# Peptides against a protein of PDB entry 4JHK, part 14

Target 1, 212 residues: chain A of PDB entry 4JHK
Amino acid sequence: EDYKIQSFDLETQKLLKTALKDPGSVDLEKVSSVIVDQSLKDQVFSREAGRICYTIVQAEAKQTNGSVFRRNLLNRLQQEFKAREETRKRSTQEWVCLVSFICNIFDYLKVNNMPMVALVHPVYDCLFRLAQSDALKNEEEVDCLVLQLHRIGDQLEKMNVQLMDELFNLLRDGFLLQEDLSSMGRLLLLEILEFRAGGWKLSDTAQKYYYS

## One batch from the design tools (peptide)

Design b1_p13_2 (made by RFdiffusion4)
Fold by OpenDDE base, seed 2:
Structure b1_p13_2 (fold): chain B 212 residues (1-212), chain A 13 residues (1-13)
Amino acid sequence: as target 1 above (212 residues)
Amino acid sequence: SEYSEKLEEILEE
């Protein structure tokens, strides 16, 4: 199976490839750091990072019954999450990458085939932050919010429907009441409202309307 | 934090 790691230099690519197949032969702390660092820079990679992380976790578990990589990964995630407001202030791009990465880890890195409960609140915290008025006026943040809800909204709702209801109340209010939304931002909010109302599904016709 | 505590629980598995 191929992984999208072309953004790394050749040495790092080799490191990652080795980690995927023989995690015991590499410094897994370094691997985790590299993955997180790149995920904060590239939102496209952030999506792939979830899959990569899952594979490494599985490989290490099978090889040594260890969890060194997961431990280091989650420790770094914790650090980045704690500093999320600082990150947002410094760079909107890094902020949305962070959110994307956390959501992707939630999506891919499961325990006993279930989402990690420990990530539920952190994910919601990020999404709620994106749903605040100061964030909704930024199209890049709206894009991120809507994208994550499309990807993991149904799973998150299963974990905590009350928080999801509260989140969508904010989104509805933003759609109806906030004046400084971009045209596309407003359209995206409408779409995601309809998406959830339709059971986290969108008809082909509707999808074409919003994303053609 | 609540997040830290929950993560620690997962890491102990």
Scores: peptide ipSAE 0.023, ipTM 0.646, DockQ to the pose 0.016
Fold by OpenDDE base, seed 1:
Structure b1_p13_2 (fold): chain B 212 residues (1-212), chain A 13 residues (1-13)
Amino acid sequence: as target 1 above (212 residues)
Amino acid sequence: SEYSEKLEEILEE
């Protein structure tokens, strides 16, 4: 398969390509570090990173029945997650990249063709943080929140509908009651409220209405 | 509140 890794230098590209085909021949800790580092810088890459990670995990499992890559990946993810408040204070961009990466790992890194149960609460924690009043007034965070819910909201709800209800209560309250939302932020919240209400689907007409 | 647990330890169980 072809993966979007053009943002890396040639040496790193070779490393990643080798990891995808022959994970036993490379330093998988280094590979995981490179992927996480880039995902924390580039939100677009974070989605591709999820797919890459899944492929490497599968390749290593087939080759050696090992899980070195996944262990290193999740350890790094745990570290970043624990430091999420500090990251948010330092850089909103890094924070939304972190959230995006965690959500994309949830989306792509399946275990036995199922979402990782261990990621459910961390993902919700991130989304709940984005749903707080201080975050909702920041359009960059609202963009991230809505994007992730579009991508994995249906899957997350299947894992825990109670948490999803609580999350959307916050979003509804933000939409209705919070005065310092941007016009775009308010529009995005309304859109995502309707998106869920429609079974995590949006008609073409509605899509044009909100994103015209 | 925070709902998260250590990811790798959960997977090892």
Scores: peptide ipSAE 0.025, ipTM 0.664, DockQ to the pose 0.018
Fold by OpenDDE base, seed 4:
Structure b1_p13_2 (fold): chain B 212 residues (1-212), chain A 13 residues (1-13)
Amino acid sequence: as target 1 above (212 residues)
Amino acid sequence: SEYSEKLEEILEE
């Protein structure tokens, strides 16, 4: 497989490539740190990072039956998650990158072809935070919220439908009652409400309408 | 409300 790691310098690219093929020969703590750091700066990379992380986890398991990389990755995620409010205050961009990364890890880093149960509540916590009034007024946060729900909403609902119902109650209320939503933000909320109502699917016509 | 759990617990799965 080809991985998009062009954003890293050549030395780091070599490190990542080696981790993908021969994880036992590199410092997997360093690898995890590099991936998390970059994912907090680049939301586009965070999507690719999920795939990269999964590959490294599988490679290490196969090579040494180890889980050093996954442990370091999840420990770092836990630290960042706990500090999420401070991150949000400091940088909206880093905050949405953090949410995106956690969601992408949820999406790609599966165990026995199932989502990691321990990630369910943290993911919902992030999405609920994005669904608060102070976040809904920020289009960047709305973009992130809607993007994640498009990617993993169906999976999250299968894990806990009650939380999903509560989340969408907030989104509905935001759409109907909040006055300081941007026009695009309001449109995105409407789209995601319809997306879930349609079984996490959207027709091509509707897709073009909302994202034209 | 918050529903936070330790991410490290995933290793037990």
Scores: peptide ipSAE 0.026, ipTM 0.671, DockQ to the pose 0.019
Fold by OpenDDE base, seed 5:
Structure b1_p13_2 (fold): chain B 212 residues (1-212), chain A 13 residues (1-13)
Amino acid sequence: as target 1 above (212 residues)
Amino acid sequence: SEYSEKLEEILEE
């Protein structure tokens, strides 16, 4: 199995590779910190990070029946989530990386092949924040919102359809009523509204229109 | 929400 960890120095790469194969021989708190830190800087890596985290969790469970890595990961995630408003004020880029990471953990870090129920509300809270008027006028935040809904929207709806209905009511109102949306932002909102209406699928025509 | 802010505590229950 190959993991995209070339962005780390050689020592850290060795640490991560060892964690994937022999988690009991490394400091799993340090491993979790390294993964979270990089995910908060690189939105592309956060997708790979979800897969890496899942593999480490499985490896530790198999080797020692432990959950040290998952505990440290979720503790750090909780800390970052609690500070999300300060992060958003400091850097839009860091904020969207945080949202992306939380959503990717929800997508990959399943327990007994099921999403972690405890992550449902934190994920929705992030998406609802992105759906507020002050965020919708920022194209970078709209990009993040739409991307996450494409990735995990169908799973989230299965967990709580009422919250999804409320979220999309906000998106509809933003599309129809908010005057300071960018042209691309408005287009993306329309696309995601159609995406859900189509059962979380895009028609061939829609795919070409929005992404080609 | 308060529920969301206690993620680890909820998972440990």
Scores: peptide ipSAE 0.026, ipTM 0.657, DockQ to the pose 0.017

Design b1_p13_2_s1 (made by RFdiffusion4, then SolubleMPNN; from b1_p13_2, 7 letters changed)
Fold by OpenDDE base, seed 1:
Structure b1_p13_2_s1 (fold): chain B 212 residues (1-212), chain A 13 residues (1-13)
Amino acid sequence: as target 1 above (212 residues)
Amino acid sequence: SEFDKRVAEILAE
């Protein structure tokens, strides 16, 4: 497989490559820390990180029937989640990277092809935070919110439709009532409202209207 | 929270 890890130095790349093939021979706590740190800096990598994490989890399970990597990963994820408000205050970029990372872990790190129940509420908590008025006025946060809902909204709804209804009530109110949204932000909210209403699908015509 | 409880369970494995 080809993994996008060129942003790391050569030594770290070797570490990651070894973890992917022979996880028992490396410090999996260190590996998890490296992945999380980079995911907080690079949203593009945070998407790749989900795939990398899944591969390492599967490799360790196959090799030793262990779950050391997953344990360390989730431990670090919990720490970052708890500190999410401070992260948002420090850097909008790091905050949206954190949200992206959590959502990608939810998307990729499945057990028996099922999402980890432990991640459902944390993901919703992040999305609800992005749906608050102070976040909706920031286009970068709206971009993140809408992107994640496009990626995992249907899966999240299956886990808890009540929370999804509540979330979209906030998005509807933001679209209709909030005056300091950017034009693009308002357009994105309308699109995602339509996207869910259409069963988490977007027609080619709608795609051109909103994104072309 | 439920998240904390679930993570704690995983960490205890």
Scores: peptide ipSAE 0.076, ipTM 0.748, DockQ to the pose 0.015
Fold by OpenDDE base, seed 3:
Structure b1_p13_2_s1 (fold): chain B 212 residues (1-212), chain A 13 residues (1-13)
Amino acid sequence: as target 1 above (212 residues)
Amino acid sequence: SEFDKRVAEILAE
């Protein structure tokens, strides 16, 4: 299986490759720290990070029946989540990377083929923060919000439909009532409203209109 | 929070 880790130096790439194949032979705390640090800087990597984390978790479970990597990963994620408002104030880019990372962990790091219940409310908390008026006026935050809803919205709704309804009430209000949205932001909100209304699916014609 | 509680349970494994 091929993993996209070209953004790391050669030594770190070797570390990650070893963790994927023989997790017991490396410092899994260090591996988790490297993955989290890079995910907070590169939103594209955050998607790959979810897949990498899942693979390491499975490999460690099979090799030693252990969960050292998962514990370290979730501990670091908890720390970053608690500091999310300070992160947002410091850097919008780091904030949207954090949201992307936690959503991708939710998407990939399954327990018994089910989402981790512990991550449901934290994910919703992040999405609700992106749905506030001060965030909706920032196109970078709207991009992140809509992207995550495209990726995991259907799964999140299955976990808590009431929270999803409340979230989309805010998005509808933003689309209809907020005056300082960018043109692209407004377009993206409309698209995601239609996406959910269509059962989390989009026609080819609509996709071309919104994203081409 | 519930998140903190559930993470603590995982960390205790």
Scores: peptide ipSAE 0.078, ipTM 0.752, DockQ to the pose 0.015
Fold by OpenDDE base, seed 4:
Structure b1_p13_2_s1 (fold): chain B 212 residues (1-212), chain A 13 residues (1-13)
Amino acid sequence: as target 1 above (212 residues)
Amino acid sequence: SEFDKRVAEILAE
């Protein structure tokens, strides 16, 4: 199986590859730290990180019936989540990477084929933060918000439809009332409103209209 | 928070 880890140095790549196939032979705390650190720098990797994390969790469970990696991962995730406002103030890029990472962990790291209940509110909290007026004016944050909703919106709604309704009320108000949205930001909000209204699907024609 | 409680539960397993 192919994992996109070419951004790491060769030593770290070897560490990750070993973790994927023989997790009991490596320091899983170190592995989790490496994955989180890189996910906070590279939004593209943060997507891949979810898949990698799931694979390691499954491999460890199968090999030793252990959960050391998952515990360390979630502990670090909790720490980063708690510091999210500070992260946002320091770097928009790191903030959107954090959101992307949390959302991708939610997407891939399932228990009994279900999303982890513990992550539902943290994910919504991040999305609600992106839906505030001070965030909607930043195209990078809007891009992140819309991307995550495209990826996991349907799953999130199944977990809590009331929160999803509240979130989209904010997005609708932003689209209609906020004056300092970029043209692209406004277009993206309209698209995601339509996306949910259509059952979390868009026609091929609509897809081309908004993203081509 | 609920997140903190849930994470604590997971970490205790």
Scores: peptide ipSAE 0.061, ipTM 0.731, DockQ to the pose 0.015
Fold by OpenDDE base, seed 5:
Structure b1_p13_2_s1 (fold): chain B 212 residues (1-212), chain A 13 residues (1-13)
Amino acid sequence: as target 1 above (212 residues)
Amino acid sequence: SEFDKRVAEILAE
């Protein structure tokens, strides 16, 4: 398999490639740290990071029946989640990278082909934060919110439909009642409301209207 | 938080 890790220096690329094939021969704490650090800076990489993490977890389980990488990854994720409000205050870009990363880990890092239950509430907490009025006025945060709901909304709803209903009540209220939304932000909220109402699907006509 | 509790359970394995 080919992984998009060209943004790292050659030494780090070698480290990551070795972790993917022979995880027992590298420092898996260091590997997890490198992946998380880059994911918090590059939203595009965060999706690839999910795939990389899943591969390393599977490789370690197969090679040594170990779970060192997963433990380190989840520890770091917990730390970043706890500090999410400070991150948001420091940098909107880093905040949306954090949300993207945790959502992509939820999407890719499955156990027995099922989402990790431990990540359900943290993901919802991030999405609820993006659905608050102070976040909805920022187009970058709305972009992130809508993108994640497109990617994992159907999976999240299966885990907890009550939380999803509450989340979309906030989004509907934002669309209808909030006055300081950008034009694009309002359009994106309308689209995602329609997307869920249609069973997490969008017609070809609607897709072209909103995204072309 | 619930997240903290779940992570602690995983780390205890």
Scores: peptide ipSAE 0.084, ipTM 0.749, DockQ to the pose 0.015

Design b1_p13_2_s2 (made by RFdiffusion4, then SolubleMPNN; from b1_p13_2, 7 letters changed)
Fold by OpenDDE base, seed 2:
Structure b1_p13_2_s2 (fold): chain B 212 residues (1-212), chain A 13 residues (1-13)
Amino acid sequence: as target 1 above (212 residues)
Amino acid sequence: SEFEKRVQEILAE
């Protein structure tokens, strides 16, 4: 199995590859920090990062029955989450990368084949922030919101349907009432409303309508 | 936050 780590320098690539195969031989705190740092810069990598993190967690568990990497990863996630408003103010790009990363960790880093309960509210908090009026007017944030809901919406709903209902009430209101949405933003909101209404599925015809 | 609390619990394991 190959991992998308070409954006790193060769030394860091070697570090990551070693962590994936022999986590006990590397500084897992450093590995976690490198992954988080890059995930905050590259939203595409943040998706891959979830898979990488899962693999390292599994490898460490198998090799030493340890959880050093997971602990360091979650510690860093907590720090970034706490500073999310500052991050958003500093850089919309880093903010949506942070959201994407947290959502991808939620998607991949499962315990007993179940999402980590500790991440449910943080994920919803991020999505609710993206659903606020000041965020909905930014197409980059709308793109992020809709993308995450497409990826993990069904899983999140299973964890807390009440929060999902509240979130989609905001999205409906945004679609209907907010005047400063971009045309694409409004279209994306409509699509995601239909997506959930259809059981988190989109017909081929509808997909063509919205994305072709 | 609840997240902070839960993460600290994990870190304490």
Scores: peptide ipSAE 0.225, ipTM 0.834, DockQ to the pose 0.015
Fold by OpenDDE base, seed 4:
Structure b1_p13_2_s2 (fold): chain B 212 residues (1-212), chain A 13 residues (1-13)
Amino acid sequence: as target 1 above (212 residues)
Amino acid sequence: SEFEKRVQEILAE
């Protein structure tokens, strides 16, 4: 299996490759820190990071029955989550990367093939923040919101349908009532409303209409 | 928060 880690220097690439194959031979706290740091800078890597993290977790479990990597990863996630408002104020790019990373961890780090319950509310909190009026006016945040809902919306709804209903009430209101949405932002909100209404899927025709 | 509580439980394992 191939992983996209070319954005790291050669030393870090070696560290990650070793963690993937022989996690017991490396500092897994350092590995988790490196992955989180890069995920906060590169949203494309943030998506890949989910797969990498899952593989390391599985490798460590098989090798030593340990969970050092997962514990360090979740601890760092909690720290970044607590500081999310300051992150957003400092850098919209880092904020959307953080949201993307948390969502990707939710998507890939399964326990007995189920999402980690601990991540459900943090994910919703992030999405609700993106659904606020001050965030909806920023196309970068709307892009992130819609992307995450496309990727994990169906899973997230299964965990808490009430919160999903509340979230989409905000999105509907934003679409209908907010005046300072960009044209693309408004289009994306409409698309995601239709996406959920259609059972978290779009027809080929609708897909072409919204993303062509 | 619930997140903090759950994470602490995991860290305690």
Scores: peptide ipSAE 0.218, ipTM 0.828, DockQ to the pose 0.015
Fold by OpenDDE base, seed 1:
Structure b1_p13_2_s2 (fold): chain B 212 residues (1-212), chain A 13 residues (1-13)
Amino acid sequence: as target 1 above (212 residues)
Amino acid sequence: SEFEKRVQEILAE
């Protein structure tokens, strides 16, 4: 299986490839650090990172019945999550990358083919932060929020529909009441409101309307 | 806080 790791140098690519095939032969703490670091810089990679992480977790479990990689990954994720407000203050780009990464880990890193319960509230906390008035006025944060809800909204709702209702109350209020939204931001909020209302699906007609 | 607790539980495995 091929993975999109061209952004890394050749040595790191080799490290990652080895981790995917023979995780016991590499420093899995280093591997986790490399993946997290790159995910915090590149939002596109963060989605691939989820798939990579899942594969490494499975490979290690099969090889040694171990969970060293997952432990290191989650430990680092916890650290970044705890510092999320400081990250947001320092760099909006890093903040949205963090959110994207957490959401993608939620999407790919399954436990017994189910979402990891430990990540449900952290994901919601991030999305709720993006749904606050001070974040909704930033188009980059709105883009991130809407993108994640498109990717994992249906799964998140299954985990906690009450939180999803509360989140979308904020989004509806933002759409209707907040004055300093960008035109695109307001359009994206309307789209995601309709997306959920349609069972987390978007018709071709609606797709053309909002994204053409 | 709940996240931290759950992560610590996983780390303790």
Scores: peptide ipSAE 0.236, ipTM 0.835, DockQ to the pose 0.015
Fold by OpenDDE base, seed 3:
Structure b1_p13_2_s2 (fold): chain B 212 residues (1-212), chain A 13 residues (1-13)
Amino acid sequence: as target 1 above (212 residues)
Amino acid sequence: SEFEKRVQEILAE
């Protein structure tokens, strides 16, 4: 299987490729650090990072019955999550990358083909933060919020429908009542409201309207 | 936090 890791230098690419097929031969702490660092800078990579992480976890489990990579990854993720408000204050871009990464880890890093229960509340906490008035006024944060809900909204709802209802109450209020939303932000909120109402699906006609 | 708790459990394995 091919992985999109062209954004790394050749040495790091080799490190990642080796970790994917022979995790016991590399420093898995370093591998986890590299993946997290890049995910905090590149939102496009965050999606690929989830898939890469899952593959490394499976490879290490199969090869040595170990979990060094997963432990280091989750430890770093915990640290970044705890510091999320400071990250947001420092850089909106890094903040949305963090949210994207956490959501993609939730999406890909399954345990027995099920989402990690430990990540449910942290993911919701991030999405609720993006749904606050001070975040909804920023297009970059709205883009992130809507993107994650398109990707993992149906899975999150299955884990906790009450939290999803509360989240979408905030989004409806933002769409209807908040005055300083951008035109695109308001459009995206409407789209995601319709997306969930349609069972986390969107018709081809609606897709063309919102994303033309 | 359940997240923190679960991570610590994993780290203790």
Scores: peptide ipSAE 0.218, ipTM 0.835, DockQ to the pose 0.014

Design b1_p13_2_s3 (made by RFdiffusion4, then SolubleMPNN; from b1_p13_2, 7 letters changed)
Fold by OpenDDE base, seed 5:
Structure b1_p13_2_s3 (fold): chain B 212 residues (1-212), chain A 13 residues (1-13)
Amino acid sequence: as target 1 above (212 residues)
Amino acid sequence: SEFEKRVAEILAE
């Protein structure tokens, strides 16, 4: 399989490729650090990072029955999550990259074809933060919120429907009551409300209206 | 797993 790692230098690319095929021969702590660092800088890469991480986890389990990579990855995620408010204050771009990365890990890094329970509340916490008034007025944060809900909303709801109901109550209130939303932000909130109401699906007509 | 339980507890703080 081909992985989108051309943004790294050749030495790091070699490291990642080796980790994907022969994880026992590389420093998996370093590998996890490299992946997390790049994911926090590049939101596009964060999606690919989820796939890469899953492959490395499977390869290590098969080769040595180990879980060193997953442990280091989750520990790093834990650290970044704890510092999320500081990250948001420093850079909106880094903050939305963090949220995107956590959501993508939730989406790809499954155990026995099931989401990791440990990530459910952290993901919801990030989405709830994006649903606060100070975040909803920022179009970049609204973009991130709506994107993640499109990607993993149905999975999250299956894990905890009560939290999803509470989250969408905030989004409804934001759409109806908040006065300083951007035009695009308001449009995106309406779309995601409709998306969930339709069973996490959009009609072809609605898709063209919101995203063409 | 035991590890997942620990991570969940810490992240919930």
Scores: peptide ipSAE 0.127, ipTM 0.767, DockQ to the pose 0.018
Fold by OpenDDE base, seed 2:
Structure b1_p13_2_s3 (fold): chain B 212 residues (1-212), chain A 13 residues (1-13)
Amino acid sequence: as target 1 above (212 residues)
Amino acid sequence: SEFEKRVAEILAE
């Protein structure tokens, strides 16, 4: 399995590689910090980060039956989540990276093949924030929202269908009533509405219509 | 928040 860590310096790459294979031999707090920091800068990496985190968790569990990495990761995640509004104010890019990271952790960091219940509300909180009028007018935030719903919407709905209904009510209203949506933003909202209505599936033809 | 509470519980393990 190959991991995309080329964006890090060589020393950090070595650290991460070692963490993946021999987590007991490295500072797992440092590893978690490095992963979170990079995830806040690179949304593409945030996807990879979820996979990396899961692998490290599994490796540590197997090696020492420990959970040091997961604890440190979740601690940092909690800190970033708490500061999410400040992050959004500072940088939309960092904000959407944070959302992406949280969603990817939700997607990958499963226990007994089940999502961590503790992450359900934080994920919804982020998505609801993206569904507010001031966020929907920003195409970057709409892109993030729709991307996450494509990736984990079905899983989230299984965890709490009521929240998902409420979220999509906001999206529907945004699509229909909000005047300052970009044309692409409006298109994306329509697509995701149809995506859920179709059981979180979309035909290839429809996909090309919206994304080609 | 509920998140903070649940995470704290995990971190306490």
Scores: peptide ipSAE 0.031, ipTM 0.694, DockQ to the pose 0.015
Fold by OpenDDE base, seed 4:
Structure b1_p13_2_s3 (fold): chain B 212 residues (1-212), chain A 13 residues (1-13)
Amino acid sequence: as target 1 above (212 residues)
Amino acid sequence: SEFEKRVAEILAE
């Protein structure tokens, strides 16, 4: 299977490839660290990272019935989540990468084909943070918020519809009342409001209007 | 938090 890991050096690529097929032969703590570090730098990779992580988890479970990789991954994720406000202050780019990574882990790393319950509140906490006034004025944060809701909003709602309602109340208020939104930010908020209202679906025509 | 608690539980398994 094809995994997008060309951004790593050759040694690291080999490490990752080995982890994917023979996880018992590599240092899975190191593997998890590499994946998280890169995910905090590259939002595009953070999406791929979810898929990679799932594959490694499945491979380790099958090979040794172990969960070393998942344990290390979740531990690191917890650490980064706890420090999220400091990360945001330091770098908006790293912050949105963190959110993207957490959301993608939620999306791909499932247990018995279900999302991990432990990740529901952390994901919502991140999205609520992006929905605050100080974040909505930053187009990069709005982009991240809307992107994640497009990707996992339907799944999140199934886990907790009350929180989703509260989140979208904030987004609606931001759209209607916040004065310092960019034109694109306002457009994106309108689009995501419409997206949810349409059952987390958007017509091809509307998709082109908002994103093309 | 609930997240911290649940993650700790997972890590303890």
Scores: peptide ipSAE 0.030, ipTM 0.689, DockQ to the pose 0.015; fails the geometry check
Fold by OpenDDE base, seed 1:
Structure b1_p13_2_s3 (fold): chain B 212 residues (1-212), chain A 13 residues (1-13)
Amino acid sequence: as target 1 above (212 residues)
Amino acid sequence: SEFEKRVAEILAE
């Protein structure tokens, strides 16, 4: 049970480790803020953050039957989501980190082993934003879009197949009609179209073709 | 939004 928190200073690492083991002994609002802040700076951490958050939620539930951490986390998440366009304008890197974080929370922070319904539309909203023409021309945003669909696309489709169909219509149109896509961007769009068409699976041969 | 409404419900718990 190792968590990638080496990017934090020693005091913050101690705080996070304590939250993971004994959440009742720390300020869980502060912990949630630290996790969100770092997730907006480091996409690698934003991927790990979901697992950390899940562990803290489970630890608090077991220890006190409480949900203080989850409440604070979702409150901060809502704030960042509402400000997503300003974040994108300020920094593409922070924007894709935000999307990665939201998708990761969707993936890991489940209630009774089911995705939180409250997160379905926010996740789709982020993916739809990445599927717009002004975003598809940016390879960093295309990378993020395709990565998230590989990770959680099958789960999202189960929650709302109509939205997934609409999203992939945009991706198809981008692949076919948009002229300022990079070669890699166009290849990634084709791959993800094939990935979904194949039941969210990709053969080893196809994987090598698109990503090697 | 539905997200905001559902989060508000969670915060009220």
Scores: peptide ipSAE 0.195, ipTM 0.824, DockQ to the pose 0.015

